# Ledger of designs, part 118: peptides against a protein of PDB entry 9GMZ

Target 1, 343 residues: chain A of PDB entry 9GMZ
Amino acid sequence: TGFPLELLTRPATERLAYFENYTVAHPRLKEVYEILMRTIAEPAGASFIFVYGASGVGKTTLRLRVEQKLTELALPKLESDRARVPVVGIEAIAPESRYFNWKEYYTRALITLEEPLIDHKFDYGVRGISRDNFGKINVESKVVAPALRRALENALIHRHPDVFFVDEAQHFGKVASGYKLQDQLDCLKSLANMTGILHCLLGTYELLTFRNLSGQLSRRSVDIHFRRYCADSPEDVQAFKSVLLTFQQHLPLAETPNLVDHWEYFYERTLGCIGTLKDWLKRVLSDALDREATTITLKDLQKRALSVAQCQKMFKEIQEGERQLSETEADVQNLRSALGLGA

## One batch from the design tools (peptide; made by RFdiffusion4, then SolubleMPNN)

Design b2_p15_7_s4 (from b2_p15_7, 4 letters changed)
Fold by OpenDDE base, seed 1:
Structure b2_p15_7_s4 (fold): chain B 343 residues (1-343), chain A 15 residues (1-15)
Amino acid sequence: as target 1 above (343 residues)
Amino acid sequence: SLPEPVEPIDLAAAE
């Protein structure tokens, strides 16, 4: 159990790449993965999936693993349907202005959707969208957002992905308030409805503000809460320690570091977020490999740890998100009680 | 009790 021992004779870049590509199937990731895969397979009339949780909980890892699995499952069908793309994933960018850049969003979505399909020309019905000699989509600057939307709608219909992922989806909500935020929701809703493609929005707890603005979206959405591990739960502490044990066995170093004995320090500086933990260990491993070190020490960990001030800020954001969800759960219970359904 | 190792998400082994 552990990393392949032959890695100890391999270049530092290969050793680091091994750890970067290594994914621990921790209980929360597995649970959310199974729920998400099931929901994608059987959306039951849902147009949206919302996946929300703390920054660094592992949402990007979840997305990438689901994208990989959907691609693998689609391979037999792709042989017969060369137009089909199994999955599309983009990251929403924080807008530089008070307005979300829909032109940029549609352009990125279109580029990502068409990137795997070099050999098949598709007519987007829009002038100024072309493929280069390498099959890459080129969008001329003169192409306006409404035209790019139509091109994306046509491409999504033609390629028919099982799901369209939007990571960092809280960025839709950051720029607009009131009616403008509703207009953004209506744009996404319209895109999902016009294409018939299921949309999965992944984001921080700030995504809840966006989710709550449309009672109509709530009726056509599935919610998935990607929780962190909590120190007040013995089961969560045990799971977190198991993750540390697994990571220490998969660090390609000559001497296995004892991470588990420092679990409280790891918890303090990650807040129970496994993505934050993995990124921390990647930085520390990179430093160790650069020094040709045989192991990782507590001093090496401390050098790359998030500051207490950073952790305090992140923890406040988590507490606010968890509070909002707890209030929503209480509202559901109150509604059930008022309806006579019991708790 | 010592924590048990968590298996990697081996997407390749589920065939």
Scores: peptide ipSAE 0.025, ipTM 0.656, DockQ to the pose 0.111
Fold by OpenDDE base, seed 3:
Structure b2_p15_7_s4 (fold): chain B 343 residues (1-343), chain A 15 residues (1-15)
Amino acid sequence: as target 1 above (343 residues)
Amino acid sequence: SLPEPVEPIDLAAAE
């Protein structure tokens, strides 16, 4: 089963959109999805879920899939509770300034929480927050961060999502010189505690530094490692090849490209990260569609590949993250052994 | 042996 053949007669924009919206349920994504869904359903007193993994591993895809599923599961309840939002998800923005912009974060969270499908208009009780004719929230420039926080707390309590997602959450760790990363974490803890809403922070391995700074978070957090595929694992190599096979069948081109034969090159330039692979293929597909090409070639792939230098940098960051986790696992094992608990 | 295709997930089907 491949892409709908009718797409070959459709505009380039529709063909590209098809591939953009196409998701492969690769084994690591499915595993992490199942763990995350179970944890959201039964948080067992956790206030935070940390999902960490390599850049481009597919964390945003995971978030979107979970948001979709939580929305579907909530539909029967939403008919009776028109105030409820099943899930809210935002992306943390890298600060242009050396400090995290909480005002912008709260504003974006409020806007996302109140996006247009909610019939029940909530008054935030904050002057300078209004709704336009389309129901979209407008925040006046005079509204300060503490007021926006109170508005968000009230909105989260009223809308009562099952989880609040923050993607690219490593950006909370990007504090100006002199600011404590702990203060950012305490702010998030306070928000979770005041609202009673489970927070899921998705990010790179830089999120581990943020997570490890708070011994109190460790008691109230669940950790989920979203692993990449490793070339030293035959099972991971087969899974990666299966993903390539699936993508080649779902590229809306007249002639199916042979991606699988180039699996080593794809692995070299993605480090086993499926999000990186998908984004690469999107760029190549866009170029092919612009040229009205019937297929994609190795030369087309090479033109849009990450450079070796970029891959080396990314790989170093991955290795450092994987090392930190391996050391932590070893420490746990050593502790268990020392306690007389079987390894 | 050729790998088997992976199950697709359609994110657009929830809209």
Scores: peptide ipSAE 0.030, ipTM 0.698, DockQ to the pose 0.104
Fold by OpenDDE base, seed 2:
Structure b2_p15_7_s4 (fold): chain B 343 residues (1-343), chain A 15 residues (1-15)
Amino acid sequence: as target 1 above (343 residues)
Amino acid sequence: SLPEPVEPIDLAAAE
């Protein structure tokens, strides 16, 4: 089934919003979603989940879908426990300096955790943290990072989310020295341990460098690799073509564009990353709607495609990440063999 | 042969 035909009579803004809100449940997204949901339900003593993959693979879509599902599953419990929040999610900001801003991180986490709509208000016991008339958290500039940490620890314990999400978590690794990076990991580990709240860090393959610095975190973490589709796999090519077919049916245009026949061009300019593909199609759809066009052409696609130079850079970053993972898998096998454990 | 469509997920249905 395609898009609702009634959208063809609706404003361009509504037609664009339909496509923006439309998510294709492609095989890799489903697989990672099921693994992540199972791991959140049964962490087996893990304090961290690492979800890593190429930029534009769909990690934010995964997070949002899991947040939605956890909220739905928690609704019956939230009726009896009005203090509970089922899930909290933030995006890590790239530091302006070589130092991570923990004060800003804790402030953003508190604001996200304590949304105005929550019925039961919590007292943090920290001076300079208040709520406005709408219930929004306000943090005074005089409040220092250690006080904000204590407030967040207390709030996380009281609200007891099933998971704390941090998107773009590779930004924790952008600190100048390995020692400082270890301190950041130890800080996050301490927060998870003190609160008993499972943390899920989502990021690019740069997150692997951060993950590998703490041999202690590796013992308390679950890894989830969100893979792209690979052109050397017939199954992956078929899945990618299926995604293109689904998107062409859900573009709210009078004439269905032929995307599938151009699958190699779409693959060349997305590297098998479905988020990159969706963002490309959003831009092209927006242009088509602005022109009141009946369909999308190859020329429209070419106008909004990533450059070959951008794709080459992205591909090098992917290859380096995939190489590091392959080496890690080989190291595990070598360790098992050295221990006299079978493959 | 054309591939089969993939199942949609609506993220807006949570409101």
Scores: peptide ipSAE 0.025, ipTM 0.668, DockQ to the pose 0.103
Fold by OpenDDE base, seed 5:
Structure b2_p15_7_s4 (fold): chain B 343 residues (1-343), chain A 15 residues (1-15)
Amino acid sequence: as target 1 above (343 residues)
Amino acid sequence: SLPEPVEPIDLAAAE
């Protein structure tokens, strides 16, 4: 089934919004979604989940779909517990300085936890945190990071989300020294332990640096690798082509573009990352709609493609992450063999 | 053979 044909008579904004909201349940997304949902339901004493993969693999899409599902599942319980928030999701901001801004992190987390629609107003006992007439949290500039942390701890305990998502979590690793990185990890660990709230950190392969720094985190964390599609795997190539076919059918254009015949070019410029593919197609669709074009051509695709230099840079970052994971898997096997544990 | 289309994540299937 393709897009609703009635969209062809709708404004360009509505046609673009349809494609933006459309999500392909591709095999890797489904696999990671199922693992993540199971882990959230049964954390088995874990305090952290790490979801790592290439930039543009679809981690934000995964997060948003899990947030939606957890919200739906919580609706019957929210009627009896008006203070409860089912899920919290934030994006970590890239620091302008060499140091992660904890004040900004805590502020954003508090604002997200205290959405205006929550009837139960909680006073966190922190001077300089107030609600406006619309129920939006206002944090005065004078409020210091330790006070914001205490407010967030109280908010998380009171709202009791099933999980706290932090997207772009590799930004926690942007510190000038390994010591400062350890302090940040200890801070996150302390927040999770003090609140009893499961934290899920989503990020690039730079998030693997967190695995190596704390042998204590490894005992209380679940790792989920969100893999890209690899061109050396026939199954992965077939899955990637299936995604192209699906997007081809869901582009709200008068003539269905032939994306599948150009699969090698799409793979070259996305590295098997479906988020990168969707963003590319969104840009091309926007251009086509602005021109009132009936279809998308190869020339239209080429105009909005990532440069070869961008793809080469992204590929080097992916190869480094995939290598580190492969080495870790080999080290685990070697350790098990050396311990006399069967493979 | 053409690949099979991938199903959308149905956001509404939980009602």
Scores: peptide ipSAE 0.028, ipTM 0.683, DockQ to the pose 0.107

Design b2_p15_8_s1 (from b2_p15_8, 6 letters changed)
Fold by OpenDDE base, seed 5:
Structure b2_p15_8_s1 (fold): chain B 343 residues (1-343), chain A 15 residues (1-15)
Amino acid sequence: as target 1 above (343 residues)
Amino acid sequence: MKELQELAEEFSKPL
């Protein structure tokens, strides 16, 4: 099954939007989606979920698909409980300064949690938080971070989402000292504990640093490694080729491009990261639609590919993350052996 | 392919 053929007669904007909104189901995405959905349904006393993996592996796509599914599953309950929000998802902003902006974080979380379409108005008990005529949350500049935190705690308790998502959560780690990183983790733990709301942090392998800083996090958190496809695995190569086959069928072009024959070049320039692949194909599709082209060529792909230098940088970051995980797995085996537990 | 079919059906919905 490919794209709807009717798209060939539609505007370039609609054709591009179709591909942007399309998600390929692939083995690694299925695995992490099922683990994440199960963990949200049955947290078993977990307060945190950590989803980590390479930049461009597809973590944002995973989040958005889980948010969609949780919203769909909650619809029958939302009819009876008008105060409920099924899920809330934000992206953590990279701090401009050496310090994470908690005021901005709490403001964004409140704005996202308190969508204009929610009929049930909540009073945060905080002066300088209001709703405009459209129901949008307005936070006055005078409101301080501790007051915004209390407002968010109250809002999370009142709206009781099944999970609170924070994408790009490695940006919490961008503080000038490991001590301040621990304080941030303790703030997040306190927020999760006070509200009873499960937090899911999605990010790069820099999230592994959060695991090493707090032995208390390990007891109340679930780890989900969103792996890339590896070229040294025949199964991973076949899965990656199958993703290329699916994408070529879902590019709304008059002639189906042969992406699969170029799988090695796609692998070289994506490192097995499906999000990076999708974003590359979006750029190439946009360029093709702008030219009213019937198909995509290797030259069109080459024009929008990441540079070798970009790929080398990304690969070093991946190798460091994969190394840290492999060391952790070896440490677990060594610990088990030292405890007299069989390997 | 069969193992991904249910998820592919869910993902056929636009984001």
Scores: peptide ipSAE 0.433, ipTM 0.927, DockQ to the pose 0.188
Fold by OpenDDE base, seed 1:
Structure b2_p15_8_s1 (fold): chain B 343 residues (1-343), chain A 15 residues (1-15)
Amino acid sequence: as target 1 above (343 residues)
Amino acid sequence: MKELQELAEEFSKPL
């Protein structure tokens, strides 16, 4: 099944929005989606889920699809419990300084958790947190981080989401000293423990450095590796070609472009990362719609491709992350073998 | 294949 043919008569903005909102179901996304959904349903005493993988692999798409599903599944319960929020998701901000901005984090989490449409208004017991006439949360500049933390703890307890998502969570690790990084881990651990809310941290392979600093966090965490497609695997190459075939069918253009015949060029410029591929195709589709073009050409693809230098940099970061995971997997296997548990 | 198709149908819903 391709795009709805009626889109060919619709404005360029609606055609682009269709492709933006479209998600290709692919083997790696299915695998991590099923593991994540199962882990949220049955956390088995875990306080954290770590989802790590390459930049542009599709972690944000995974989060958004899980948020959608959890919301759909919660709808019947939300009719009876007007205080409940099924899921909350935020993106961690890169610190401008050597310090993570906890005040900003708590403020954004509170704003996201406290949508205006929630009928049951909660009093945070914190001066300088209010709702405007539209029910939107306002946080005065005078409110300090410890007060915002208490407000967020109370809000999370009251709203009781099934999971709290933090995207780009490697930004918690971007601090000047190992001591401050431990304090940040202890802060997150304390937030999860005090609220009883499962936290899911999504990030790049830099998230592994953060995860590995706390042996106590490791014991109460589930790890999910969101792998890219690898060109040395025939199965991964076939899956990547199938994704290209699906995308070419879902580009709302008068003539279906042949993307599959250029699979090696798409692989070279995406490193097997489906998010990077989708974002590339969005840019090319936008350019084609602006020109009222009937199709996408190789020249149109080349104009919006990542440079070879960008791909080489991204590939080095991926290889380092994959190496660290492979070493950790080997260490676990060596430990299991030494304990007589077998491979 | 069937399970991937079921997920594709679920993901056919706009975000």
Scores: peptide ipSAE 0.423, ipTM 0.923, DockQ to the pose 0.184
Fold by OpenDDE base, seed 3:
Structure b2_p15_8_s1 (fold): chain B 343 residues (1-343), chain A 15 residues (1-15)
Amino acid sequence: as target 1 above (343 residues)
Amino acid sequence: MKELQELAEEFSKPL
């Protein structure tokens, strides 16, 4: 099934929004989605979930689809518990300064937790945090990070989400010279322990540094590797071609573009990352809609492609992350063999 | 195949 044909008569903004909100079901997304949903339902004493993978693999899409599903599953319970929020998701901001801005993080987390039009005014017990007449949280500039943390702890306890998502969580690793990445982990660990809320950190392979720094977190974490598609795997190539076929059917254009015939070029410029592919197609679709074009050409694709230099940089970052995981798997096998447990 | 179709139906809902 393709896009709704009625979209061809709709404004460019609605056509673009359709494609933006469209998610292709593909094997790697299914696998990670099922593992993540199961882990959220049954944390088994885990305090953290780490979802790591290449930039543009589709981690944000995974998060949004899990947030949607958790919200849908919670609806019957929300009728009885109007204070509850089923899920909260934020993005960690890359600091403009050398330091991670915890004040900004706590402020954004509070705003996101309280965006739901919940009739229940919660008193944070912190002077300078208020709600307007629309229920929106206002944080005065004078409120300090420790007070915002306490407000967030209280809000998380009161709202009791099944999971707290932090997207782009590798940005916690951007500490100034002289600060330890461990201090950021201890802060997150303390927040999870104080609230009893499961934290899911989504990010690049830089999240593996968090796994390695805290043997205590490793005992209370679940790791989920969101793999890209690999061109050396016939199954992965077929899955990638199937994603291209689905996207070409869901581009709201008068003439269906042939993306599948260009699969090698799409692979070269996405490295098998479906999020990167979607973002590329979104940019090309936007340009086509602005020109009232009937279809997308190879020239339109080339105009919005990542440069070879960008792809080479991204590929090096992926290879380093995949190498670190392969070394860890080998170390586990070596440890098992040394313990006499066999392979 | 069938299991991907079930997920495709779930993901057919707009975000």
Scores: peptide ipSAE 0.427, ipTM 0.924, DockQ to the pose 0.186
Fold by OpenDDE base, seed 2:
Structure b2_p15_8_s1 (fold): chain B 343 residues (1-343), chain A 15 residues (1-15)
Amino acid sequence: as target 1 above (343 residues)
Amino acid sequence: MKELQELAEEFSKPL
């Protein structure tokens, strides 16, 4: 079924918001959603989940849909346990400085964990953490990173979320000269171990460095590869065309645009990444609504497309990530052969 | 197909 036809009489802002909030169910999203939901329900002693894939593949959409589902599933229990938070999700910020800001990370995590609507107020045991008249957390500038860490550990134990999400987690890899990425990984491990809370790190293929740097993480982690669609796979091409068909049906325009006939151009400018596709269509829809246009044309698409140079750069980053994964699979096969285990 | 429809229905809820 397409968009609600009543949207055609609604303001441009409401029509755009409909498309922004719309999620296409597609095979790769389904696969990773089911694996992620299962792993959160039954972590089997895992402390970490790594979700990695191309920029714009749809990792943030995956996170938000899992957060929504976990919240819905927890509602009956939250009525009896007013201290519990079902899920916490934050985005890791790229540091302006060459160093990851742990103080900011802990502050954002605390602010997100302690929503104003939580009836059961927790005492962090840390001076300079307070609540305003609206119940929002305020962290004074004098509070140091070790104190914020203890406050977060206590809050995570008390609120006991099923998972702690960190989106754009490749930003943990941005260490200054002379600092080891290992120290940041050991900090994350310690937080997960001290709280007993499952951590899910979502990010680009740069997260593979986190996987490879610590054999101890690898024993306590589940890896989820969120793949793009590949043009060399007939099944992937058909899935990508089906996504285009669904998007064209959910663009709140008077005349349904033909996106499917342009599938090769959409593939060329998205590299099979559905998030990149959605963001492109959102920009084009916004332009069409501003003009009160009845449909979207190829010229409208071309005006908002990524440049060939941007696509070439993104494709090199994807190929390097896909190569590193293929090498890991080959290393496993070589190890099995060296152990006298058959392929 | 059914499983993608179930997921599509679940994803029909606004975020």
Scores: peptide ipSAE 0.424, ipTM 0.924, DockQ to the pose 0.175

